# Designs tried in a protein design run: peptides against a protein of PDB entry 5JNO. Part 59

Target 1, 112 residues: chain A of PDB entry 5JNO
Amino acid sequence: MVAKFQPPPEYQLTAAELKQIVDQSLSGGDLACRLLVQLFPELFSDVDFSRGCSACGFAAKRKLESLHLQLIRNYVEVYYPSVKDTAVWQAECLPQLNDFFSRFWAQREMED

## One batch from the design tools (peptide; made by RFdiffusion4, then SolubleMPNN)

Design b1_p19_5_s2 (from b1_p19_5, 9 letters changed)
Fold by OpenDDE base, seed 1:
Structure b1_p19_5_s2 (fold): chain B 112 residues (1-112), chain A 19 residues (1-19)
Amino acid sequence: as target 1 above (112 residues)
Amino acid sequence: SLVSLSLDEQMETLLELYE
């Protein structure tokens, strides 16, 4: 038996919070994008989170990492269990997540 | 609240917030 995935406390949504997002969602892909905005607002910021540590050399990246995607998928599965199928996740959610995130940064780049 | 907005409206709000 595989252990249940447990999100970090800062990414633990209550049932009420998740329901609020779901109520505004039109599809699994739409829900995924809304979860992206709600769970990871830091991904839309130019703030260098490593500024406090000049020695470590870490820098915030404008990328959706596996942990971000896994967390989003876990919540989407609650109301759209079909995304447990990787093919469905890749067809319905991942493209919309990537498009939303890419469009955001594309627009930001145009302002520079 | 961002939750009450459409994805397009959320996008616009985010862009305005960080411009």
Scores: peptide ipSAE 0.515, ipTM 0.906, DockQ to the pose 0.851
Fold by OpenDDE base, seed 2:
Structure b1_p19_5_s2 (fold): chain B 112 residues (1-112), chain A 19 residues (1-19)
Amino acid sequence: as target 1 above (112 residues)
Amino acid sequence: SLVSLSLDEQMETLLELYE
């Protein structure tokens, strides 16, 4: 059997933490968005760590990367096994994740 | 806790936190 995907320690949720999020979720897509907020708060920050440092060149990525999506999907599958079907994942979760993330940054950009 | 909020409420909280 293929080994179960193991999240990095910084993105490891306990059963109790995951259950708390699930209990407040209305759907798999809703759960996915809640996991996005809980697992990756840094994606909502506009902190430039390279400010004042010409050698760093660091810039926060304002996009959802494959690793982010894979981690979220792994947790969603625990309670919504239907998202193991890629078509379901792409129809129910990905659009909600992208919309939620895009709406956030759209609002932030309007404030600047 | 953000967990107890709706997605819309979480969005509002996040926007307020980082404005």
Scores: peptide ipSAE 0.513, ipTM 0.906, DockQ to the pose 0.881
Fold by OpenDDE base, seed 3:
Structure b1_p19_5_s2 (fold): chain B 112 residues (1-112), chain A 19 residues (1-19)
Amino acid sequence: as target 1 above (112 residues)
Amino acid sequence: SLVSLSLDEQMETLLELYE
């Protein structure tokens, strides 16, 4: 199930920006990870970049929360409508997102 | 930009940025 949600300004992509990402993507899961990097750079830093966002007011954590996942899924659906099916989303996109994010922080943990 | 990179290259770039 995907609830319709309008992204905060910091997480809005134009059609052209989204197309650029899609053109570089090999799959829905690949696209999802690329969107993660583009939309939520604050999740890859110790600094919470979203704290200054007066429009959304939420603080980013070192966790992929429902809002992050929902926003990514909404964009992925534009070019991969099959992810509207929760089973497809959970099989094709969600594991790749979690793996990408986990691998990043695992590496960062080793460097500290 | 990151958009033109592969996922592996993006990962590497991100790690280098914050190392």
Scores: peptide ipSAE 0.501, ipTM 0.901, DockQ to the pose 0.818
Fold by OpenDDE base, seed 4:
Structure b1_p19_5_s2 (fold): chain B 112 residues (1-112), chain A 19 residues (1-19)
Amino acid sequence: as target 1 above (112 residues)
Amino acid sequence: SLVSLSLDEQMETLLELYE
């Protein structure tokens, strides 16, 4: 058996905090994007996010890494258990996350 | 709070915050 994934303390949401985000979400993909913004604001800055959390490990600052996606998925599964199916996760949530994140950096690059 | 915004509004806010 694999132990339940335990997020780092800085990424631990209470039930109330999660519910607040869920209440504003229209779908699992929408929820995933909102969690991205709420959990990982450092991914939207030029600051190297790997410095802030030893548990996150080293990663490219403009890339959604496996750990980030896993954390988001863990929370999404609470209200959208169908994303436990990898095919559903890849169809419903990953495209939304990638589009949102890519659009952000595309706009930022236009400012350079 | 970003929580009360739509994704498009959140995007706009983030772009403004980090411009």
Scores: peptide ipSAE 0.507, ipTM 0.903, DockQ to the pose 0.863

Design b1_p19_5_s3 (from b1_p19_5, 8 letters changed)
Fold by OpenDDE base, seed 4:
Order: sequence, then structure tokens, then C-alpha cells
Structure b1_p19_5_s3 (fold): chain B 112 residues (1-112), chain A 19 residues (1-19)
Amino acid sequence: as target 1 above (112 residues)
Amino acid sequence: SLVELSLEEQMQLLLEKYE
């Protein structure tokens, strides 16, 4: 059997915390973006968040990596089981995540 | 809090926080 993905403690949400985010979400994609903001605020800063953290792995600067996406997907699946289908995940959630993250950094780069 | 805001509002607050 495949072991259940266990997020690092800093990325562990309680059922109540997750429900709060879900209650404000309009869709699976919306939920995914909200989870991105909630779980990974470090991705919106210039700080190398992966430095010295073996549990986080080596993260590329300003990129949504497989580990981040996997964690978000795991939470989204709780309320949107259809995203277990990779095609659904890639159509409904992944584009919105990438768009949100890309637009953020595009605007930040305009200030440099 | 952020959870009560729209994604666009969250985006704006994030930009303001780090600009």
C-alpha cells in the first residue's frame, strides 16, 4: 500500500482550519489558491525558504514545486475528490495556481 | 483575515506586504 502523504508540521491543517478555508472557497481551483497563500507564505517573499530545511527539500526560487502542489492537492481532494483524477487537477486547479502565483511575481517584478 | 477575502483582495494584500 502507498503510504499516506504526511505534511511537515508547519503545513498541517486541522479539520476546522481546512473547513474555514473551504467555506470561503468558490471552487476547487479557488480553494487551491487559498491554500497556497495559507500554507506557503514564504513563496511570496524573496527569502530562500528551503535553506537548511531537509523536510522541505531543495526548492527553486519563485516556483511551485511538486511537493507544494502535492500538499495542496491532498487538501483539495478532501472536499473535491474529483481532483484525484490528474486530468481534473490539471484542468481545474493547476492553471489557477500557476496563474495566481505568476501574476503575483509579475507585479512584484514591475516594482524592481 | 485573509480567509475572508477574495483571491484578488488577498493578492493585493500580499503585494502591499512585500512591496
Scores: peptide ipSAE 0.569, ipTM 0.920, DockQ to the pose 0.884
Fold by OpenDDE base, seed 1:
Structure b1_p19_5_s3 (fold): chain B 112 residues (1-112), chain A 19 residues (1-19)
Amino acid sequence: as target 1 above (112 residues)
Amino acid sequence: SLVELSLEEQMQLLLEKYE
């Protein structure tokens, strides 16, 4: 049996919170990016984000890692169940997540 | 709030916050 993934408290969204994000989302990929911003604001700063979540451990500040992606995917699939299919997740959500995140840091690095 | 904004608007606010 596959154990249910339970997010750390700081990354736990209520049904109402998730619905609000979903209502503003245009697609699964769009929702994924919105969840990235909402769940992991620390990834957009140089502040050590590992302090708040022992389950996350240490992670590269400029990289979306497995736990982040899995957590986002778990929420996305609530309203876009097709992303349970890895091929769909990789085609519709992952590219948008990576694009959004990389574009952010690319712009930040251009400030020098 | 960020939830009410487009992704592009959210990105801009994030950039402004941390610049």
Scores: peptide ipSAE 0.570, ipTM 0.919, DockQ to the pose 0.900
Fold by OpenDDE base, seed 3:
Structure b1_p19_5_s3 (fold): chain B 112 residues (1-112), chain A 19 residues (1-19)
Amino acid sequence: as target 1 above (112 residues)
Amino acid sequence: SLVELSLEEQMQLLLEKYE
């Protein structure tokens, strides 16, 4: 059997922290994007790995990897259990995540 | 804090932070 997904320690949220985000969320997709911002600030930095992120301390990534997406989904499922269905996740959350992330970098590219 | 803001407001703050 497949082992249950275990988030890395650096990306653990307490129930209180998660609830705070959920209370401000309008939907599962909205929650997903809020979690993206809260959990992975390093993904929004253009400072490369060698230089390092002075603001967040993490190396910059410009891609949402499967690990990031799975972690976000795990938290979203707590309050929106319907996203346990892959079809629902792909219809309600994943597009919003991709759009949010893509729009960010599109705007950053325009500033360069 | 970011939690209290809309996604669009969060987007704007992120852009300003890293510009």
Scores: peptide ipSAE 0.567, ipTM 0.916, DockQ to the pose 0.919
Fold by OpenDDE base, seed 5:
Structure b1_p19_5_s3 (fold): chain B 112 residues (1-112), chain A 19 residues (1-19)
Amino acid sequence: as target 1 above (112 residues)
Amino acid sequence: SLVELSLEEQMQLLLEKYE
């Protein structure tokens, strides 16, 4: 068995905070996107204010790294346990995350 | 707050915030 994945302190949500996001979510994929916005605002900025985390460094500025995806998945599975199945995660959540993130940057690049 | 908004509204606010 694999040890439980623990989020860095800056990405730790309380049960109440997570529930608030879940209550506004329409699906696991929707929840995943909401968590992306809530947990990683630095990924939507040209300037990375987060220091001390290699997973959130300059190289990952416009990319969803494995750590970001793992953290999101960990929270999503609390209320949508079906995403523990990798096939479900890849079909229901991952495409929506990538679509949301890519649409954001596509729009930003047009304005720059 | 962003939590209370739709994803579309969140997208719009993000674009406005960082433009």
Scores: peptide ipSAE 0.570, ipTM 0.920, DockQ to the pose 0.871

Design b1_p19_5_s4 (from b1_p19_5, 7 letters changed)
Fold by OpenDDE base, seed 3:
Structure b1_p19_5_s4 (fold): chain B 112 residues (1-112), chain A 19 residues (1-19)
Amino acid sequence: as target 1 above (112 residues)
Amino acid sequence: SLVELSLEEQMQYLLEKYR
């Protein structure tokens, strides 16, 4: 039996909020990236996390940790149930997430 | 809003916001 993942309150999306993001998404990987931007804007900043973010356990500023990925996957699964298969998640969503995040920081570092 | 933008436009928004 797998324990149910409980996201921190500050990263909860209503059904309406999630639907709005889904309506703009072209694929599971696209949705995953949109969720990354929507849920974790602090990961794109050099500024310290808010007290709430620190308290919830999201401490890494420049990498996607297991908790971030699990939360995103939970939402993606609602509309793209195929990502429940780990192989599909790793083939369709993880590369998109990592590419988006790494490209952001690569461009950000070039401007510094 | 961000939700209405493409992924590339969202990236550009973030780059400008945190420049």
Scores: peptide ipSAE 0.688, ipTM 0.951, DockQ to the pose 0.901
Fold by OpenDDE base, seed 4:
Structure b1_p19_5_s4 (fold): chain B 112 residues (1-112), chain A 19 residues (1-19)
Amino acid sequence: as target 1 above (112 residues)
Amino acid sequence: SLVELSLEEQMQYLLEKYR
């Protein structure tokens, strides 16, 4: 059987917490980016977030990897079921996530 | 709080926080 994906405790949002984010979201892609910020602040620092974390495993530095994307998608699906379709996820959410994340690091690298 | 900010404002917040 396929095991249900269970986020680590630090990435578990209550219904109320998720709703708060959704209420400020303009779209599924917007929600995805907001979830990125809320769930994974460590991805925006130079800290090796994966080191010592058995729950998330090793992750490439400054990359959105499968675990992060899966978690975000799981929450987005609650309010935007259409992202269950991979084509929709790849068209509506992934580009916005990657754009937001890449723009952040591009700006940070320019400041260094 | 962060949840009340626009994405661009959140971007700016993150840039300042981790600068």
Scores: peptide ipSAE 0.687, ipTM 0.951, DockQ to the pose 0.897
Fold by OpenDDE base, seed 5:
Structure b1_p19_5_s4 (fold): chain B 112 residues (1-112), chain A 19 residues (1-19)
Amino acid sequence: as target 1 above (112 residues)
Amino acid sequence: SLVELSLEEQMQYLLEKYR
């Protein structure tokens, strides 16, 4: 048997925490966005994210990185196994994640 | 709590927090 992916401690959700988020989610894409907010609040600040995580690869400014997306996908898969299919992940979750994140920064830019 | 909010409300929360 292959062990399940183990996220870093700072991004570990308990079963109860994950269930609470899922209970409020309307879809896999909705869940993905909620997980983005829950797991990575630092991505919504102007603080240099790369300073806090040496384990992260190249950090693109105001971009969702592969590590963030992988962690979110792993949690989404627990309740929406269909996202194990890359085509489903790219059709149902990625667009919503990117739209949510880009809309946030678009609004921030309007306030600046 | 944040979990109980809609996505739009969560976005507004984040906008206010990091404004």
Scores: peptide ipSAE 0.687, ipTM 0.951, DockQ to the pose 0.886
Fold by OpenDDE base, seed 1:
Structure b1_p19_5_s4 (fold): chain B 112 residues (1-112), chain A 19 residues (1-19)
Amino acid sequence: as target 1 above (112 residues)
Amino acid sequence: SLVELSLEEQMQYLLEKYR
């Protein structure tokens, strides 16, 4: 059996924290983007961050990695169970995440 | 707080923060 993914302590949201984000979300894709901002602000920085969690390794600062996506998906599933279906996740959430992240960096590059 | 902002406002916040 494959063990259930457990987020590192620094990425563990309380029920209240998650609820607060959900209350501001318009859709599963919107929630996913909000979680991206909340959980991984370091991905929007040019500053290199050291990862203290051996399970996480070192993440590329301008790349959404599988662990980031899996963690976001785990939280989205709490309020949008349909994303447990990979096809739904790929159709409703992944495009929103990638678009948001790409638009951010595109705008940053245009400001340079 | 950041949580209370729209996604677009959050993006603008991030752009300003890390500009």
Scores: peptide ipSAE 0.687, ipTM 0.951, DockQ to the pose 0.909

Design b1_p19_6_s1 (from b1_p19_6, 8 letters changed)
Fold by OpenDDE base, seed 2:
Structure b1_p19_6_s1 (fold): chain B 112 residues (1-112), chain A 19 residues (1-19)
Amino acid sequence: as target 1 above (112 residues)
Amino acid sequence: MVEFDPELEASLQEYLASL
């Protein structure tokens, strides 16, 4: 079943905000990555990590969750309708999102 | 209003499995 929900206000982009991001984007995948940064800056902030802590949520904070991806896809579809096709979403957006996110944290870990 | 689509979750799992 597909559920309808209202995202928190911080995840509700205006048409003008979305258009601005789109105008800066080179592709649907690029747009997805830009939306990731704009919508969820908390995913890119340093997380307090207690050594040996499995319950602190450190790992969770460094994960892209389904809700994040669905919100991103919702906005990407507005200007790149082709991502309504799951195969296109998987080929064009998900790899870029994963690579961007993973590379970000890999770089941060190397700098630490 | 945003739709929660279970197909997207499935697509994510498929992608992750391909890594």
Scores: peptide ipSAE 0.130, ipTM 0.734, DockQ to the pose 0.037; fails the geometry check
Fold by OpenDDE base, seed 1:
Structure b1_p19_6_s1 (fold): chain B 112 residues (1-112), chain A 19 residues (1-19)
Amino acid sequence: as target 1 above (112 residues)
Amino acid sequence: MVEFDPELEASLQEYLASL
């Protein structure tokens, strides 16, 4: 048996907050994308944290990591329990998350 | 506390590899 997921405090959503997002969602994949924006606004920030080192020019790459996806999946499954199945998660949520995230930054690149 | 799910990690890697 898997231990109960306990989100960090900064990613803790109340039932009311989650319900509000769900009410605006059209599908599990859409819900996943909305959660991505709400939980991790830092992934959509223009602020390049490379500002810390003018000499090294190291730019932090914006990417979706396993922890991000894990947090999202745990909330999505509350209303879409089918995503507990990995095959469903891969078919319904991951493509939409990737497309949304990629399109966001591709669009931003075109506007610059 | 953050829980790590190896199944999710595998799922992510498989998806990324399919792109």
Scores: peptide ipSAE 0.191, ipTM 0.781, DockQ to the pose 0.036
Fold by OpenDDE base, seed 5:
Structure b1_p19_6_s1 (fold): chain B 112 residues (1-112), chain A 19 residues (1-19)
Amino acid sequence: as target 1 above (112 residues)
Amino acid sequence: MVEFDPELEASLQEYLASL
Protein backbone atom coordinates (compact mmCIF):
# COMPACT_ATOMS: atom_id res chain seq x y z
CA MET B 1 0.00 0.00 0.00
CA VAL B 2 1.31 3.40 -1.03
CA ALA B 3 0.47 6.56 0.84
CA LYS B 4 -1.30 9.30 -1.05
CA PHE B 5 1.14 11.74 -2.57
CA GLN B 6 1.02 15.19 -1.08
CA PRO B 7 3.00 17.43 -3.37
CA PRO B 8 4.16 20.78 -2.07
CA PRO B 9 1.72 23.57 -2.88
CA GLU B 10 3.97 24.95 -5.60
CA TYR B 11 3.88 21.57 -7.38
CA GLN B 12 0.21 20.81 -6.83
CA LEU B 13 -1.93 21.49 -9.86
CA THR B 14 -5.69 21.40 -9.91
CA ALA B 15 -7.49 19.73 -12.77
CA ALA B 16 -8.40 23.14 -14.13
CA GLU B 17 -4.83 24.41 -13.99
CA LEU B 18 -3.52 21.31 -15.71
CA LYS B 19 -6.20 21.56 -18.37
CA GLN B 20 -5.20 25.13 -19.08
CA ILE B 21 -1.59 24.12 -19.65
CA VAL B 22 -2.67 21.20 -21.83
CA ASP B 23 -4.78 23.51 -23.97
CA GLN B 24 -1.68 25.58 -24.65
CA SER B 25 0.46 22.56 -25.50
CA LEU B 26 1.23 21.20 -28.95
CA SER B 27 2.47 17.77 -27.89
CA GLY B 28 3.45 15.66 -24.94
CA GLY B 29 6.97 17.00 -25.13
CA ASP B 30 5.74 20.55 -25.34
CA LEU B 31 3.45 19.94 -22.38
CA ALA B 32 6.41 18.60 -20.45
CA CYS B 33 8.38 21.78 -21.08
CA ARG B 34 5.47 23.98 -20.08
CA LEU B 35 5.05 22.00 -16.89
CA LEU B 36 8.75 22.41 -16.20
CA VAL B 37 8.42 26.18 -16.30
CA GLN B 38 5.15 26.25 -14.40
CA LEU B 39 6.07 23.86 -11.61
CA PHE B 40 9.70 24.78 -11.10
CA PRO B 41 10.22 28.49 -11.77
CA GLU B 42 13.13 28.42 -9.35
CA LEU B 43 15.13 26.51 -11.95
CA PHE B 44 14.90 29.53 -14.23
CA SER B 45 15.79 32.19 -11.70
CA ASP B 46 18.90 34.32 -11.99
CA VAL B 47 19.04 34.48 -8.22
CA ASP B 48 21.89 32.52 -6.76
CA PHE B 49 20.53 31.05 -3.56
CA SER B 50 24.03 30.36 -2.34
CA ARG B 51 24.99 33.99 -2.75
CA GLY B 52 24.31 34.65 0.88
CA CYS B 53 26.73 32.01 2.06
CA SER B 54 30.33 32.70 1.12
CA ALA B 55 31.63 30.54 3.92
CA CYS B 56 30.35 27.17 2.78
CA GLY B 57 31.50 27.51 -0.82
CA PHE B 58 28.31 25.83 -1.97
CA ALA B 59 27.16 26.73 -5.44
CA ALA B 60 23.67 25.74 -6.45
CA LYS B 61 23.64 23.89 -9.74
CA ARG B 62 20.92 24.25 -12.29
CA LYS B 63 19.95 20.74 -13.24
CA LEU B 64 16.90 18.61 -13.77
CA GLU B 65 16.56 16.12 -10.95
CA SER B 66 14.64 12.86 -10.74
CA LEU B 67 11.86 14.42 -8.71
CA HIS B 68 11.32 17.12 -11.32
CA LEU B 69 11.12 14.62 -14.13
CA GLN B 70 8.89 12.20 -12.30
CA LEU B 71 6.40 14.90 -11.36
CA ILE B 72 6.30 16.18 -14.91
CA ARG B 73 5.86 12.69 -16.32
CA ASN B 74 2.92 11.94 -14.07
CA TYR B 75 1.11 15.09 -15.14
CA VAL B 76 1.88 14.47 -18.80
CA GLU B 77 0.50 10.94 -18.55
CA VAL B 78 -2.94 12.32 -17.73
CA TYR B 79 -3.42 13.60 -21.25
CA TYR B 80 -0.72 11.65 -23.09
CA PRO B 81 -0.96 8.09 -21.78
CA SER B 82 1.62 6.91 -24.27
CA VAL B 83 4.40 8.30 -22.10
CA LYS B 84 3.65 5.55 -19.61
CA ASP B 85 5.83 3.58 -21.96
CA THR B 86 9.37 4.32 -20.87
CA ALA B 87 10.64 4.17 -24.42
CA VAL B 88 8.15 6.84 -25.46
CA TRP B 89 9.00 9.00 -22.47
CA GLN B 90 12.70 8.74 -23.25
CA ALA B 91 12.25 9.43 -26.94
CA GLU B 92 9.59 12.13 -26.93
CA CYS B 93 9.81 14.03 -23.66
CA LEU B 94 13.23 13.72 -22.08
CA PRO B 95 15.16 15.09 -25.06
CA GLN B 96 12.82 18.06 -25.31
CA LEU B 97 13.10 18.80 -21.62
CA ASN B 98 16.86 18.57 -21.74
CA ASP B 99 17.17 20.68 -24.86
CA PHE B 100 14.78 23.33 -23.62
CA PHE B 101 16.47 23.64 -20.26
CA SER B 102 19.98 23.67 -21.68
CA ARG B 103 19.17 26.15 -24.41
CA PHE B 104 17.45 28.45 -21.97
CA TRP B 105 20.50 28.84 -19.81
CA ALA B 106 22.93 28.90 -22.68
CA GLN B 107 21.00 31.77 -24.20
CA ARG B 108 20.62 33.64 -20.93
CA GLU B 109 24.30 33.39 -20.13
CA MET B 110 25.22 34.83 -23.49
CA GLU B 111 22.90 37.77 -22.92
CA ASP B 112 24.30 38.56 -19.49
CA MET A 1 19.75 8.01 -16.41
CA VAL A 2 16.88 9.16 -14.22
CA GLU A 3 16.37 7.37 -10.96
CA PHE A 4 12.95 5.83 -10.52
CA ASP A 5 11.00 5.96 -7.27
CA PRO A 6 8.17 3.41 -7.45
CA GLU A 7 6.51 4.61 -4.28
CA LEU A 8 6.39 8.17 -5.51
CA GLU A 9 5.12 7.02 -8.87
CA ALA A 10 2.28 5.03 -7.37
CA SER A 11 1.29 7.80 -4.99
CA LEU A 12 1.35 10.37 -7.78
CA GLN A 13 -0.90 8.20 -9.90
CA GLU A 14 -3.37 7.94 -7.06
CA TYR A 15 -3.23 11.67 -6.51
CA LEU A 16 -3.82 12.44 -10.17
CA ALA A 17 -6.71 9.99 -10.30
CA SER A 18 -8.41 12.02 -7.59
CA LEU A 19 -8.43 15.18 -9.66
Scores: peptide ipSAE 0.081, ipTM 0.679, DockQ to the pose 0.026
Fold by OpenDDE base, seed 4:
Structure b1_p19_6_s1 (fold): chain B 112 residues (1-112), chain A 19 residues (1-19)
Amino acid sequence: as target 1 above (112 residues)
Amino acid sequence: MVEFDPELEASLQEYLASL
């Protein structure tokens, strides 16, 4: 038996909040991208963590971790249950998430 | 960069399968 997946409190969306995002979404992949922005704005922060600590060498990596993806998938499946299939998730949502995230930072790098 | 934790992913899949 597996414990019920429960997001941290800061990532718990109400039904109303989720519905609002869904209403703006055109597809499961689009919903995933919108959830990415809504749930994890810190991943898009303009704060250059490396600037603050060149001495410590700590640079916050701009990464989508499995936990981020799992949380997103958990919400996407509510309205797009087909993403319960890993193949569908990997074909329809993950590429869009990766492209969106990568494009965002690529554009920011060009502006710097 | 997209990173996966296979064990964490497996647990998620099991959870989803239980729904």
Scores: peptide ipSAE 0.125, ipTM 0.745, DockQ to the pose 0.027

Design b1_p19_6_s2 (from b1_p19_6, 8 letters changed)
Fold by OpenDDE base, seed 4:
Structure b1_p19_6_s2 (fold): chain B 112 residues (1-112), chain A 19 residues (1-19)
Amino acid sequence: as target 1 above (112 residues)
Amino acid sequence: MVVFDPELQAALDEFLAEL
């Protein structure tokens, strides 16, 4: 049997914390974007993470990786179970996440 | 620890207002 997904401690939200975010959200896509900002503020940082780990070579990535998306989706599913359907996830949440993330960095690049 | 970034929050609010 497949074990329930367990996020790393730094990305673990309590029911109360999640509810607070949900209460501010008007849709699954809205919720997804709020979760993106709350869970992964480092993805919006100008700091080069490569300085933090010379041993592992970890660098800041301006990319939404599968793990990021999966974590967000898992939380969204709690209140919007329809996103368990990949077609719904791809129609309602993924476009919003990608648009917001891309738009953010596009604007930052114009300012630099 | 999540640190509040007003610029990020503003960007989020602006985007969400268009949904």
Scores: peptide ipSAE 0.615, ipTM 0.908, DockQ to the pose 0.468
Fold by OpenDDE base, seed 3:
Structure b1_p19_6_s2 (fold): chain B 112 residues (1-112), chain A 19 residues (1-19)
Amino acid sequence: as target 1 above (112 residues)
Amino acid sequence: MVVFDPELQAALDEFLAEL
């Protein structure tokens, strides 16, 4: 049996922190993108980071992995329970996350 | 609280405005 997913301590949000993000969000996809930036600023940096978390390891550079997506989805579900449905998650959140992330790096590469 | 890079924040705001 696979153990329940436990987010690394570096990616824990308090209820108050999450509510602040939610209050600025207009949709589940909006919230997902805000969470991406809030939780994983290292994915938007050209600098390599050394993390002290033994449980999360090192995220691949400039790629949204299952760990990132699962963690974001867990927080989105708190205020948008409909994303528990995989079809809703794939229609409302995943395209926005991937689009924002890919556009960010595409733009940065052109500016450098 | 994480302090965001202003360029990253601007990119996020621009993207979200287009949704």
Scores: peptide ipSAE 0.609, ipTM 0.908, DockQ to the pose 0.540
Fold by OpenDDE base, seed 5:
Structure b1_p19_6_s2 (fold): chain B 112 residues (1-112), chain A 19 residues (1-19)
Amino acid sequence: as target 1 above (112 residues)
Amino acid sequence: MVVFDPELQAALDEFLAEL
């Protein structure tokens, strides 16, 4: 029996919260991007997390890390079980996540 | 935790409209 993923408490969504996001989503990639924004709003903050601590690793907070992607994937799998297939995840969700995140910061960089 | 930011939501909606 495969152990079910247990997200950290700060990233735990209730069934109702997840359903609300799903109802707004048109695809697995859509859902993934919505989850990214809802679960990790700090990744979109203009605040320089490296300010005051160059050695603590906070500079990495402007990147999508494996933990972020794993958390998102686990929620997406609830309603889009096909993403359990890595090939499907890499074709349908991962490009959209990376594209949205990259475009967001590219646009912000141009405004500054 | 669900957080709502209207500017971020707008950026998301704009991106998703192109999918």
Scores: peptide ipSAE 0.616, ipTM 0.913, DockQ to the pose 0.533
Fold by OpenDDE base, seed 1:
Structure b1_p19_6_s2 (fold): chain B 112 residues (1-112), chain A 19 residues (1-19)
Amino acid sequence: as target 1 above (112 residues)
Amino acid sequence: MVVFDPELQAALDEFLAEL
């Protein structure tokens, strides 16, 4: 028996919290970026949360992993069901997430 | 709970303004 994916407790949003984010969003890509910031603030921190290899940890810290993306997508689907289509997700949301994330760290690296 | 970081929020707002 297969159950639907449930977010880990630390990444759960109430209906009210999600609605607030949605009300601020103008598109699925917009919503995705807002969710990225709200769900995973640790990905934007200079603090090293990695375990083991420093080089691998650094690279992993500044990478959007499959679990992050899937969790964001699950929330986006609630109000933008079109992202259930992988082509739509890859055209509307994934580029925005990657661009925002890359831009953030590129700017930080220039300031260091 | 909604997390607010002013620097991160500023970066987000700037990026979203360009969409």
Scores: peptide ipSAE 0.616, ipTM 0.912, DockQ to the pose 0.660

Design b1_p19_6_s3 (from b1_p19_6, 7 letters changed)
Fold by OpenDDE base, seed 3:
Structure b1_p19_6_s3 (fold): chain B 112 residues (1-112), chain A 19 residues (1-19)
Amino acid sequence: as target 1 above (112 residues)
Amino acid sequence: SVVFDPELLASLEAFLAEL
């Protein structure tokens, strides 16, 4: 059997932190996007800024990985238990996450 | 632990409004 997922320490939210995000969310999909931004701000860092850092050589990754999605789902299901169903997760949250993330970078690339 | 950033959230909301 598969062990229950536990978020890494660096991605653990307190109940208060999660509630603050939930209180501003309109739906499970909206909550998912807000969690994406809050948990992984590095995924939205400016390309030019990253490229211009000669001191650290930092380059932000613009990819939603399995871990990102699983972490988001872990918190969304606290207030939207229906997303425990994979079909609901795929219908209500994943499309919104992917569309938001893709459109964000598409717009940024057009502006740069 | 995550630090809540209202400006980051505002940027998200602004972007969503443009879609």
Scores: peptide ipSAE 0.240, ipTM 0.824, DockQ to the pose 0.477
Fold by OpenDDE base, seed 5:
Structure b1_p19_6_s3 (fold): chain B 112 residues (1-112), chain A 19 residues (1-19)
Amino acid sequence: as target 1 above (112 residues)
Amino acid sequence: SVVFDPELLASLEAFLAEL
């Protein structure tokens, strides 16, 4: 038996917490974007984390990684089971996530 | 746990409206 994906403890949401986000969401794609903001606020920060730790050489990357997407999908499917279908996830959620994230940083770059 | 930032959420809604 293959183990089901489990979110790391730092990204675990209670039913009540998830319900609050769902109540604000208009669709699965909208929910995905809201989860992106709630779970990974650091992806929207102008803080240069590489400067904060010169010794470790950590560089914050402004990209959505596989783990980010997997975590988001894990919660979206709770209320939108259709996203268990990869085709639905790719058509309804991924484009919205990518567009939202890219437009966010595009606007921020224009302001600098 | 969920991090609630009203300013960030407001920005989120603005961006989503443009999609």
Scores: peptide ipSAE 0.259, ipTM 0.836, DockQ to the pose 0.620
Fold by OpenDDE base, seed 4:
Structure b1_p19_6_s3 (fold): chain B 112 residues (1-112), chain A 19 residues (1-19)
Amino acid sequence: as target 1 above (112 residues)
Amino acid sequence: SVVFDPELLASLEAFLAEL
């Protein structure tokens, strides 16, 4: 028996909040990207604390980690239950997330 | 909890439109 994933309180969305995001989404992949931005705005910050604070060991994280993906998937599957299938998640959402995130930073790095 | 940020969403949409 596997326990159901529960998001940390700081990443909990109410039904109303989630619906608002869903209403703006065109697809499961689009929803995933919108959730990425909403849940983890820090991943899109230009601030590089590693340059300003070596003592604290902080480094700007520009990677989508498993926890990020799991949290996003948790909400996407509410409206797109097919993403409970890993193959569907990998085909419909992960490429969208990765492409969006990587292209975002690629563009920003060229502008900086 | 997470609060919906319309400005952040707008930024996302703007970027997506460029792809």
Scores: peptide ipSAE 0.256, ipTM 0.832, DockQ to the pose 0.438
Fold by OpenDDE base, seed 1:
Structure b1_p19_6_s3 (fold): chain B 112 residues (1-112), chain A 19 residues (1-19)
Amino acid sequence: as target 1 above (112 residues)
Amino acid sequence: SVVFDPELLASLEAFLAEL
C-alpha cells in the first residue's frame, strides 16, 4: 500500500482557504490553474535574483516540477474526485496547467 | 498557510479570460 501524500507545512491549505479558491473556479482545470498561482506565485515572477549577486549567479527555475503538480492534484481531487483517475488528471488538468503556464511566459517574452 | 494576493488573482483572471 502506498502512503498517502501529505503537503509540506508551507503548502498546507485550510478548508476555508481552499473553499475560497474553489468558489472562484469554473472547472477542475480552472481550479488547478488558480491553485498554481496561489501556491507558487514565485513561478510567475520575472525578478532576476542574480542581479543582486553577480558572484553567485542564482537564477530561479521557470518550470513546473513533479512536486508542484502533485500538490495541485492533491487539492483539486478534494472537490473533483474524478482526478484521482490518472487518465482524467491527464486529460482535464495537465493540459490546462501547461497551456496556462506556457502562454503566460510566452506573452511575457514578447513584451520584453 | 498560503497568503492570498488579490492583485495576482485579478491578473490571473484577466489572463484566463484572454485564452
Scores: peptide ipSAE 0.223, ipTM 0.814, DockQ to the pose 0.493

